# Designs tried in a protein design run: peptides against a protein of PDB entry 4A54. Part 74

Target 1, 94 residues: chain A of PDB entry 4A54
Amino acid sequence: MSVADFYGSNVEVLLNNDSKARGVITNFDSSNSILQLRLANDSTKSIVTKDIKDLRILPKNEIMPKNGTKSPSTNSTKLKSAETYSSKNKWSMD

## One batch from the design tools (peptide; made by RFdiffusion4, then SolubleMPNN)

Design b2_p23_5_s3 (from b2_p23_5, 9 letters changed)
Fold by OpenDDE base, seed 1:
Formats: sequence, C-alpha cells, structure tokens
Structure b2_p23_5_s3 (fold): chain B 94 residues (1-94), chain A 23 residues (1-23)
Amino acid sequence: as target 1 above (94 residues)
Amino acid sequence: EKEELEKLTEELKKALEEILKKS
C-alpha cells in the first residue's frame, strides 16, 4: 500500500524527541519525505519521516481532530480534538 | 477492531519505511 491510501486516517505520531502529535494525514511530500498532519485546531504540522519513532492509527473512540476522517477500511467517523504532547510517555499500542 | 487497527498501522509504517529506503 502507499501512504496515500491512508490519507484521512487519524494517527498519533511519536517523534524521536519523545513528543507526540495527533492529527489527520492530509498529505505526504515524497520529495522531502514529509508527512503532513491536520491538527484539531485546523493547523498543519509537517513531520519529517526520519524523525518518527513510532506511529499508530487511532481508534474511532480515541481523541481525533475535529474534521471528519476515514480509516482505510472504515466509514467516516466523528473526530475529537487532536492533541500535541511534549511529555515523555511510554509508547503503547492498544 | 484493535487487531485491524494494528494491521493497518503496520501497513502504514511499512509504506513509510519503503519510501525512506528509496530516498
């Protein structure tokens, strides 16, 4: 699959500096390897892929951006507020 | 559902990794 297949998915990204970002995948810049997320406040966060330590697609019931998104295999789901974390929490996949 | 999300997550990770390898 391509990254484009996941456009509209709500994800949590853990960066190498242990900060976290949550948002909807809106674009991928293949030339620069930059993943773009739309955050809950409708701002765009650009993340260099090499700075990603880990990521996960968020369940429908978790905090999501305000704008509607779809998982690749699911219908549109209501989104909650996306969050950006600077705290160093243990990464877990539920 | 959690298993499905985990699978999708892994597929996304693989897609990103493949791009990094080619860059």
Scores: peptide ipSAE 0.552, ipTM 0.886, DockQ to the pose 0.664
Fold by OpenDDE base, seed 5:
Structure b2_p23_5_s3 (fold): chain B 94 residues (1-94), chain A 23 residues (1-23)
Amino acid sequence: as target 1 above (94 residues)
Amino acid sequence: EKEELEKLTEELKKALEEILKKS
């Protein structure tokens, strides 16, 4: 399977500096090993793959909130914004 | 569903690792 097969997937990325980013995979630069995420504010974050400590794919029904916009009430769980990693070393995938 | 997402996550990790090995 290639990284391109995951375009459009919502992911949470934990970086080596213990920061977290959430976004949709929009592109991957194989030449430079750079993963591009579209964030909730519609900006693009470029992440060097070697700086990724861990990542997980989020459910498709989980909606990424836009900055300053109140989306219609949906029964889906909204994504949290990027944050600093503190105590949870592993995600639960039960 | 969580188990399926975990499997997909591992596949994505493998795909990234393979690219790093070839780069």
Scores: peptide ipSAE 0.561, ipTM 0.886, DockQ to the pose 0.654
Fold by OpenDDE base, seed 2:
Structure b2_p23_5_s3 (fold): chain B 94 residues (1-94), chain A 23 residues (1-23)
Amino acid sequence: as target 1 above (94 residues)
Amino acid sequence: EKEELEKLTEELKKALEEILKKS
């Protein structure tokens, strides 16, 4: 599976400096290994992948950024886009 | 639901780790 399959996912990222970032995955720069998150204030945070200590995908009931992104058109993902989380379309996981 | 999110989280971690190995 590729990182692009997770575009639109809401994630919490723990960095090596013990700081945390929460946002929606909007892009991944494969050339530089940089993960981009859209934050709750609609700003973008770029994170170097090697600086990530841990991460988790958040459930849909967590607060989503206002400006979410669409999930890639891939047949391998069960994930819904951030905009779908706010819609009537339900997405359930155990 | 929690288990599925955990599974997806692990898949994302694997994808990132593979990129780091190839860099």
Scores: peptide ipSAE 0.529, ipTM 0.886, DockQ to the pose 0.636; fails the geometry check
Fold by OpenDDE base, seed 4:
Structure b2_p23_5_s3 (fold): chain B 94 residues (1-94), chain A 23 residues (1-23)
Amino acid sequence: as target 1 above (94 residues)
Amino acid sequence: EKEELEKLTEELKKALEEILKKS
């Protein structure tokens, strides 16, 4: 099987410097052993194969977070619904 | 699906390793 068979696959690459890259395999330069990834921001990253420590193919459904969508960490501030203990002042008229 | 992705990952690794050995 050739690297070209994996074009279009979404991969996570761990480099020897412990940095990570995620992207879609768009090309492989066999002469220079360079793997090209399209990143979430539509830029391309060239990775020298010898610098790869590990890699994995990601599921197709993992939407590469496009750089721009900072998923707003909706800090769901749990609105502690202050249960206003409506102390029913049971005004017992005695 | 996870097992299939693992197999594909290993095949990709092998393909890259073969290129490095020939280079």
Scores: peptide ipSAE 0.570, ipTM 0.887, DockQ to the pose 0.632

Design b2_p23_5_s4 (from b2_p23_5, 7 letters changed)
Fold by OpenDDE base, seed 4:
Structure b2_p23_5_s4 (fold): chain B 94 residues (1-94), chain A 23 residues (1-23)
Amino acid sequence: as target 1 above (94 residues)
Amino acid sequence: EEEELEKKTEELKKALEEELKKS
């Protein structure tokens, strides 16, 4: 399976710096290993794959963040501490 | 539905990991 098979999926991405991004996968640059997300404000965020700590695909019925925000709402996901974080950890789903 | 999303998530993670190995 290729990354392109997931175009149009809504994802939440946790970066190595513990920042979050939420958006729709629109493209993947294989030459540079860059994942592109369309955010709720219709802007595009480029993420280098090596900077991804973890990610999850969101349910189709889950709304994107309000326009102007790049981060998911804090109300739904309790993340584990960064020091003990593993990519094998299952994120809580609503 | 949650299990299906988890499976798809793991497939996406694997696809991204494979791309990192090519770079």
Scores: peptide ipSAE 0.646, ipTM 0.917, DockQ to the pose 0.584
Fold by OpenDDE base, seed 5:
Structure b2_p23_5_s4 (fold): chain B 94 residues (1-94), chain A 23 residues (1-23)
Amino acid sequence: as target 1 above (94 residues)
Amino acid sequence: EEEELEKKTEELKKALEEELKKS
């Protein structure tokens, strides 16, 4: 399997500096080992693979609410905006 | 569904690790 098989997947990435990023995998630069994510604000974040501490794939139904697009009214859990998940250490993958 | 996402996550982690070994 290649990283390209996961293009379009929504992921949460934990970096070595304990910062988090959420976005859709749009590209992988094999020459530089850089993972590219499209964020909720339609910007692109480039992440060096060696700086990744951990990651998880999120369910497809966790549509990153674009600012301004009508969230379909389904009662699903409001993916809270990228709060700087500062302190809570517990990467509880429930 | 959670088990499938966990499996896919591990597959992605493995794919990224293999790319780091090539670089």
Scores: peptide ipSAE 0.651, ipTM 0.918, DockQ to the pose 0.683
Fold by OpenDDE base, seed 2:
Structure b2_p23_5_s4 (fold): chain B 94 residues (1-94), chain A 23 residues (1-23)
Amino acid sequence: as target 1 above (94 residues)
Amino acid sequence: EEEELEKKTEELKKALEEELKKS
């Protein structure tokens, strides 16, 4: 299976510095091992694979947190998901 | 459903790990 098989998946990424990013996988740069996410503000974030501490695929019905909105309480995760790239010390997997 | 998402997550992690080994 390739990373491309997961394009369109909504993911939460925990980085080695304990910061988090949430977005839709739009591309993977195989040459540089860079994962690209579309964020809630329609910006693109590039993440180097080696900087990923952990990640999870989110349910399709999970609303991507928008800037200035409370993380939608989706039925599944009481995870204090970062609305934007932010440092979070707590990580929970579903 | 959660089990399926977990499986997909592990598959994605493996795919990323394999790409990292190629670099």
Scores: peptide ipSAE 0.650, ipTM 0.917, DockQ to the pose 0.658
Fold by OpenDDE base, seed 1:
Structure b2_p23_5_s4 (fold): chain B 94 residues (1-94), chain A 23 residues (1-23)
Amino acid sequence: as target 1 above (94 residues)
Amino acid sequence: EEEELEKKTEELKKALEEELKKS
């Protein structure tokens, strides 16, 4: 079985520095022993295999936390339409 | 299902280890 058989799998990787990465396996560079993960923000993280302390495959239903980019609630600040008081200049003809 | 994921995880670990031995 090759690493390529796991492309598209969601994984959590624990690195030797105790940092964690979560993403989908998109590629493996056999020449350099580099595992590539697509992260939740659609960026790619390259991980040197020797730096991996541990890893696990995540269930498919684990919704990668979409960084809920809160859709900027367009607070439609209803700009109160300034009622243009048409001051009718009463031209007093005198 | 959890057992299957664990098995797949071990298979992936083994695949990565074999790649490290080739380098």
Scores: peptide ipSAE 0.662, ipTM 0.920, DockQ to the pose 0.580

Design b2_p23_6_s1 (from b2_p23_6, 9 letters changed)
Fold by OpenDDE base, seed 3:
Structure b2_p23_6_s1 (fold): chain B 94 residues (1-94), chain A 23 residues (1-23)
Amino acid sequence: as target 1 above (94 residues)
Amino acid sequence: KKKEEEREKKTKELKEAIEKILK
């Protein structure tokens, strides 16, 4: 198996400094040995694999970072067509 | 129990996949 087979998996990573990161595996940079996680706040964290003390795949029922289905905010900018009322200045010649 | 075992298996497979690249 390759790391790519686990893209989309939710993981908890324990780092050598005893900090933890939780996120979805989005990419692996084989050249630099960097694991990329999408975090709950939709940011991306790059983790050097040498700094990983331990990791585990989390159950699917745990709070997956909400796939922010960016609801296409159809910002229907209702272009309020400013009806430029052309005030036809009727120059009444007399 | 079966789901947990599968998760543990996948975790091991992921660890092995990472270790193969570091070698």
Scores: peptide ipSAE 0.620, ipTM 0.907, DockQ to the pose 0.588
Fold by OpenDDE base, seed 2:
Structure b2_p23_6_s1 (fold): chain B 94 residues (1-94), chain A 23 residues (1-23)
Amino acid sequence: as target 1 above (94 residues)
Amino acid sequence: KKKEEEREKKTKELKEAIEKILK
């Protein structure tokens, strides 16, 4: 299994400095060995995996950081598709 | 109990996945 199989999982990470981080796994950078967590405040925390002392997956019922999927306020900047009114010159061949 | 066991299993799998990258 890969770390990617756990994207979206809510985890608690205990670091070597005895600090804790809790968040949803959003990404893993294998080249740099960095685990990215989305925190409850919608910020992203990057954790170097070598600094991880322990981790656990939390049950779904525990306070998942609100996927503040703030619905991107689709400021639907309606890109007014410039309806290129292709004035179809109806060449009415009479 | 089953849900907890599954979570523990997944936790172990995640740990193993991370350890494989560190090696």
Scores: peptide ipSAE 0.618, ipTM 0.907, DockQ to the pose 0.627
Fold by OpenDDE base, seed 4:
Order: C-alpha cells, then structure tokens, then sequence
Structure b2_p23_6_s1 (fold): chain B 94 residues (1-94), chain A 23 residues (1-23)
C-alpha cells in the first residue's frame, strides 16, 4: 500500500515540535518525503515526513478546523440603551 | 464501532506506508 492510496483522507498530524496540523492529504512528494495537506482555509501545508511524531485519520464528518475562524469579535456594541428619558409630557390641559 | 476499528486499521496502514518510504 502506498501513501497515494490515502489521498483525500482527513488527517491530524502531530509534529516533533508538538504542533498539530489538520487537513486532507492531497499529495506526497516521494523524492523529498513531503506530505501535503489542504487545510480548512484552502491553503496548503507541506510537512516533512521525518518531522511527524504521530498521525491519525479523522472521521469523515469531522469538520476540518478552519484555522482562520477569527472568533467573531462580538463587538458587543453595548448599545447604550438610549435612556429614553420619557419626559413625561405632563400636558397640563389647562 | 466497526467504523472506528476500520479507521484505526487505515491509520496503521498509512503509518506503515510512510515508514516504508523513510527506509
């Protein structure tokens, strides 16, 4: 079995520096032993195989973490509730 | 589940495939 048999698989890679990468295997460079992953943001990450500490195939339904999901800064625009000073128009009906 | 076992098996096979290239 070759690495090419696993193209399209979603994987989590643990590197020797304890960093992690998640993506779909798109290519393998046998000459340089480089594994290429397509990340959730559609970018490509190249990983040198010798730097891989561990690897696992993820379930198909596992959402690839989009790296760039900036947590929507909920700009809690504190809508300062305009204190509608209900000026009680005391309409003095004289 | 059987699916988990299959995934684990495939993971092992992938690791072995990578190791063969490094040799």
Amino acid sequence: as target 1 above (94 residues)
Amino acid sequence: KKKEEEREKKTKELKEAIEKILK
Scores: peptide ipSAE 0.622, ipTM 0.907, DockQ to the pose 0.577
Fold by OpenDDE base, seed 1:
Structure b2_p23_6_s1 (fold): chain B 94 residues (1-94), chain A 23 residues (1-23)
Amino acid sequence: as target 1 above (94 residues)
Amino acid sequence: KKKEEEREKKTKELKEAIEKILK
């Protein structure tokens, strides 16, 4: 499996500094080990994988708040997960 | 339940994929 196999997945990422990010996996930079998330506001967040403490794929029905928001707000957006597709990168271990 | 289990499985697989990059 490769990270690319999870493109389109809606994830919650817990960073080493205990901050959280939620978004759809849109890309992975293998050269720099950077995970890219599309956030609820359609902005892109780049996360260095070494800074990830934990992560989980969110259920499709979970509302994704804006990054940094600790509680659901009226401005929270239900992020529509894109279709997950599989692709290969140099880190794939099939 | 089945969907949740599949989600957890995928989560594990994703974590493993990332872990392999960090090694």
Scores: peptide ipSAE 0.604, ipTM 0.907, DockQ to the pose 0.615

Design b2_p23_6_s2 (from b2_p23_6, 10 letters changed)
Fold by OpenDDE base, seed 2:
Structure b2_p23_6_s2 (fold): chain B 94 residues (1-94), chain A 23 residues (1-23)
Amino acid sequence: as target 1 above (94 residues)
Amino acid sequence: KKEEEELEKKTKELKEALEKILK
């Protein structure tokens, strides 16, 4: 079998840096050993095969987890209300 | 269990296909 036989499959890829990618296999570049995934946001991610630590094919019914965009936890930086301590510098007019 | 087994089989086949190209 070839990688092309798996085009259209949903996969989860674990990379050597322990990051994960989930998407549909859309293409494989054999010359450069690059696997292309279509992500949940319809963008394409290119993965060098040598960087793959592990992968698995996902069940058809598994809703591709929306890459949880870590919604940047808007750390509501509680803007410490700079208590403008209006230090009333009581200018002692002597 | 059968579906999981099929997915595991397909996963193995995909891994083997990728490994053949790296060689």
Scores: peptide ipSAE 0.619, ipTM 0.904, DockQ to the pose 0.577
Fold by OpenDDE base, seed 4:
Structure b2_p23_6_s2 (fold): chain B 94 residues (1-94), chain A 23 residues (1-23)
Amino acid sequence: as target 1 above (94 residues)
Amino acid sequence: KKEEEELEKKTKELKEALEKILK
């Protein structure tokens, strides 16, 4: 399976610097290992794959946060804090 | 939910796909 199989998926990405990004996967640059996300404000964020600490695919009905959100939250989900990150990749979903 | 389980499965598959390119 390739990264391209997940184009259009809404994801939450936790970076090594403990910042978060939420967006739709729009592209992947294989040459440079860069994942591109479209954010809620229609801007684009490029993420170097090696900078990703963890990620998860979000439910289709989950609200996408606006650009600049470091700790996104929704009414329907309780997200784990980056400060309490666990390597088990078991994020809370409602 | 089964939906959450499927999302977890897909997440794992995506992570594996990303890990392959870092090798």
Scores: peptide ipSAE 0.617, ipTM 0.905, DockQ to the pose 0.573
Fold by OpenDDE base, seed 5:
Structure b2_p23_6_s2 (fold): chain B 94 residues (1-94), chain A 23 residues (1-23)
Amino acid sequence: as target 1 above (94 residues)
Amino acid sequence: KKEEEELEKKTKELKEALEKILK
């Protein structure tokens, strides 16, 4: 099992600084250990793997109430508005 | 529920895949 096996997965990433990012895994740079997420605005966010505190794969059929980028695996799945925010909220499975 | 369990399993697998790169 490799990271590439999860390309196209919609994920929520919690960083060590407690900020969160949500997007679709599009690439992994093994040389630099950088995970790339496509955000709702079609921009790409690069995350250094060691900065990841936690992450979870979101339901592929999850529909966000906001307009955004469709999931590559599910046409009905739209990403939430592209935003990176600092959150002190409890990490939980939705 | 089963769906949540599957997501948890996949999440774990992804985490393990990432950890292998760091080791």
Scores: peptide ipSAE 0.611, ipTM 0.905, DockQ to the pose 0.690
Fold by OpenDDE base, seed 1:
Structure b2_p23_6_s2 (fold): chain B 94 residues (1-94), chain A 23 residues (1-23)
Amino acid sequence: as target 1 above (94 residues)
Amino acid sequence: KKEEEELEKKTKELKEALEKILK
């Protein structure tokens, strides 16, 4: 199997410096051995494969923890979809 | 347990795929 077979998988990567990254595998650069992850904040992290100490594929239901931001228990205040009142600009022709 | 086992298997396969590139 190739790394491409795992595109779209949510993974946790442990790096040699003991830092961790969580994201979805979006690409792999074979020429440079770089694994690309899409993070929870929609940014992309590039990881050199040689810097990977360990990794695991996460369950689909595991919400990618937003880094350190206390997910404010946003009380699901249903942000009422602001009905875009299309104010029909009645172009009153004089 | 079965789902976890499958994830572990896939994880192993991914690791092997990455190791092949480093070799």
Scores: peptide ipSAE 0.619, ipTM 0.905, DockQ to the pose 0.680

Design b2_p23_6_s3 (from b2_p23_6, 9 letters changed)
Fold by OpenDDE base, seed 5:
Structure b2_p23_6_s3 (fold): chain B 94 residues (1-94), chain A 23 residues (1-23)
Amino acid sequence: as target 1 above (94 residues)
Amino acid sequence: KKEEEEREKKTKELKEAIDKILS
């Protein structure tokens, strides 16, 4: 399998600095080892893979929570807000 | 539980795919 097989997957990325980003995988630059995520505001965030502490694929029914809110349980995976936030919370899988 | 397990499996596969390129 290649990273390209996961294009379109909604993921949560935990970085080494404990910040988190959520978005859809749109590209992987193998030459520079950069993972590209489309965020909720349709902007693109580039993440150097060496800076990734952990990542997970999100459920298809999980909607991205708004700032300061918990993710609602819905039948949509639409991203409501583009957020990169510093999290001190324990890494957990929903 | 099954869905979560499948998601975890896919997550692992994604990590492996990234690691293959980095190695």
Scores: peptide ipSAE 0.618, ipTM 0.911, DockQ to the pose 0.630
Fold by OpenDDE base, seed 1:
Structure b2_p23_6_s3 (fold): chain B 94 residues (1-94), chain A 23 residues (1-23)
Amino acid sequence: as target 1 above (94 residues)
Amino acid sequence: KKEEEEREKKTKELKEAIDKILS
């Protein structure tokens, strides 16, 4: 088996710093050992494999959280807030 | 239960795949 066999899987990754990331596996860079996840806000996060303490594939019915997960990378985009979503819905109703 | 077991199996396989790269 290769990591590519798991593309599209929703996973939770526990990092060595005890932070967690949740997302869909979209790519794996074997040359640099980097796992790429698509997050709930549709942004992409790159995780260095050596920084992974643990991981698990999530149930299909589990929705990726829009908040509550911390990204160890400084380049991570903030997850969508409930308020932002609510505001969008309000606008849609107008 | 079966679905959970399969998910656990796949998780293990994914971990093994990653470990292979780190080795």
Scores: peptide ipSAE 0.621, ipTM 0.912, DockQ to the pose 0.726
Fold by OpenDDE base, seed 3:
Structure b2_p23_6_s3 (fold): chain B 94 residues (1-94), chain A 23 residues (1-23)
Amino acid sequence: as target 1 above (94 residues)
Amino acid sequence: KKEEEEREKKTKELKEAIDKILS
């Protein structure tokens, strides 16, 4: 079997520096030995396979932690329409 | 248990596939 047979699989990768990456396998560059993962934030992480200490395929039901992209609170600046009270100075001629 | 076993099998197969390229 080839790495390509696992495209679309959700994996956890443990790196030699003890950091972890979780994502979907999108590509493998055999020439450079680079595994590409799509992360939960839709970014792509490239991992050199020699830096992999361990990896595992995750269960399908493990909900990728949706990085709760806090919807940018659109500060609806309520443009308070400055009601220009034009005070009509009624010039009373006296 | 069966699903976990299949996942473990696939994990092993993926590791082997990577190792074959590195060798």
Scores: peptide ipSAE 0.629, ipTM 0.913, DockQ to the pose 0.572
Fold by OpenDDE base, seed 4:
Structure b2_p23_6_s3 (fold): chain B 94 residues (1-94), chain A 23 residues (1-23)
Amino acid sequence: as target 1 above (94 residues)
Amino acid sequence: KKEEEEREKKTKELKEAIDKILS
């Protein structure tokens, strides 16, 4: 079996530097031992196979995590509800 | 699940295929 038999497979790659990459195998350069992945953002990542620590094929239904743009957590500044202490102006009628 | 077993098998096969190229 060749690497080409796995083109189109969604994989998670763990590299020797403990970084991870997820993508679809689009190509393999046997001469240079480079695995090419298409990432969720449609970019391409080239991985030298010697740098691969571990690899797994992901389930088909696993939506390639769109690199969710970390929606800037709008620090909802908790509007400190200014507790307007309604000073009960007890208008004591004398 | 059988599907998971098959995926694991394929993963192993892919690893072996890569290893064969490195050697």
Scores: peptide ipSAE 0.630, ipTM 0.913, DockQ to the pose 0.575; fails the geometry check

Design b2_p23_6_s4 (from b2_p23_6, 8 letters changed)
Fold by OpenDDE base, seed 4:
Order: structure tokens, then sequence, then C-alpha cells
Structure b2_p23_6_s4 (fold): chain B 94 residues (1-94), chain A 23 residues (1-23)
């Protein structure tokens, strides 16, 4: 079986530097030993196969994680509700 | 699951295919 038989497969690649990449196999350059992945953001990542530590095929239904732009966690500044101490003005009637 | 086993087998085949090219 050739690498080309796996074109269109969604894969997770673990690299020797412990970084990970997820994408669809779109091409393989046998001359240069480069695996090409299409990422969730429609960009292309080229991976040198010698740098691959591990690889797995992902389920078809696994939504390619859109590189969720980390929505800046708006640190909801917890508006410290100024506890307005309503000073009970006890109007003592004399 | 059976599907998981199939994916594992395919993964193995893919790895083998890559390794053969690196030789």
Amino acid sequence: as target 1 above (94 residues)
Amino acid sequence: SEEEKKREELTKKLKEAIEEILK
C-alpha cells in the first residue's frame, strides 16, 4: 500500500519536537519525503517524514478542530459589586 | 470498537508505507 492510498485521511501527527499537527493528507513527495497536510484553517503544512515520531488516523466524523482562535478570554473583570453599605440612617425621632 | 480496530490497522499500514519510502 502506498501513501497515496491515504489521501483524504484525517491524521494527527506527533513530531520529534513533541509538537502536534492535525490535518488531511493532501500530498506526499516521495523524492523529498515530505508529507503535506491541509489544516483546519485551509493552510498547508509540510512535514518531513523523518521528523515524525508518531501518527494516527482520526475518525472521519472528528471535526477538524478549527484552530479556535483562542477567543481572548475577556477576563471578565469581576466588577466588584461595590457593596454599597446602605448605612441604615436610623432616623431616631426625638 | 470494530471501527477503531480498522483505523488502527490502517494507521499501521500508513506507517509502514512511510517507512518503506524512507528506506
Scores: peptide ipSAE 0.585, ipTM 0.898, DockQ to the pose 0.574
Fold by OpenDDE base, seed 5:
Structure b2_p23_6_s4 (fold): chain B 94 residues (1-94), chain A 23 residues (1-23)
Amino acid sequence: as target 1 above (94 residues)
Amino acid sequence: SEEEKKREELTKKLKEAIEEILK
């Protein structure tokens, strides 16, 4: 399989600095080894692959809290969450 | 759950796909 097979998937990325990013995979730059995520605010975050400690695919209908308040996702596969955070060191899934 | 297992499997495949490009 290729990374392109996962375009449109909601993912949580844990970086080497223990910060996290959540978004939809929109592209992978193989020349520069950069993973691109579309965030909840519709901005794009570029992540250097070597800076990734771990990642996981999230449910497409998962509801994520934003600024301490739950922001329900509509019929979209986009993940509604904070752009980046570093509060959780443990991975959990419902 | 079965759904969770599927996501875990897909996650593994994604990780492998990324690693292959880095080689």
Scores: peptide ipSAE 0.582, ipTM 0.898, DockQ to the pose 0.665
Fold by OpenDDE base, seed 3:
Structure b2_p23_6_s4 (fold): chain B 94 residues (1-94), chain A 23 residues (1-23)
Amino acid sequence: as target 1 above (94 residues)
Amino acid sequence: SEEEKKREELTKKLKEAIEEILK
């Protein structure tokens, strides 16, 4: 199996400095040995694989980073039809 | 649980996949 087979998996990575990162695997750069994770805040973290002490795949039910499918804010620009009240100035000549 | 075992197996496969690239 390749690392690409695990794209989209939610993982916890323990680094050599004892820090932890949690995110979805989005890419792996084989040339530079860099694992890319999308974090809960939608940012991307690049991890050098040599700095990984341990990793595990998380259950699907754990809070996946909200794929903020930005619901396309349908900017319903309510085109307020500017009713141009053309005030017909009736020029009453008298 | 069976689910935990599956995750462990997948984790092992992922680790192996990473190690193969580093070699």
Scores: peptide ipSAE 0.585, ipTM 0.898, DockQ to the pose 0.563
Fold by OpenDDE base, seed 2:
Structure b2_p23_6_s4 (fold): chain B 94 residues (1-94), chain A 23 residues (1-23)
Amino acid sequence: as target 1 above (94 residues)
Amino acid sequence: SEEEKKREELTKKLKEAIEEILK
């Protein structure tokens, strides 16, 4: 069987970094070894196959959990406003 | 369940298909 035989299948992919992705297989680029998934939000995610630790085909009835996009916690990088210490160079002209 | 077994078999086949391309 080829990967193309699985186009349209819902899969959960576990990556080497322990992150997970869930989506429908839409394409496989054999030249670059990239698996493409359509996610629940209709976006497409490209996964490098060598980064896949594990994968499984999901049952048809499993409501794709809305991957709660962890809204990237906008780390409000509290830009420490560099207090521009305007060093008042008190040029005391004696 | 039979359905679960089928999914496992398909999963195995998918993994094998991916591995064959990586060779």
Scores: peptide ipSAE 0.581, ipTM 0.898, DockQ to the pose 0.525

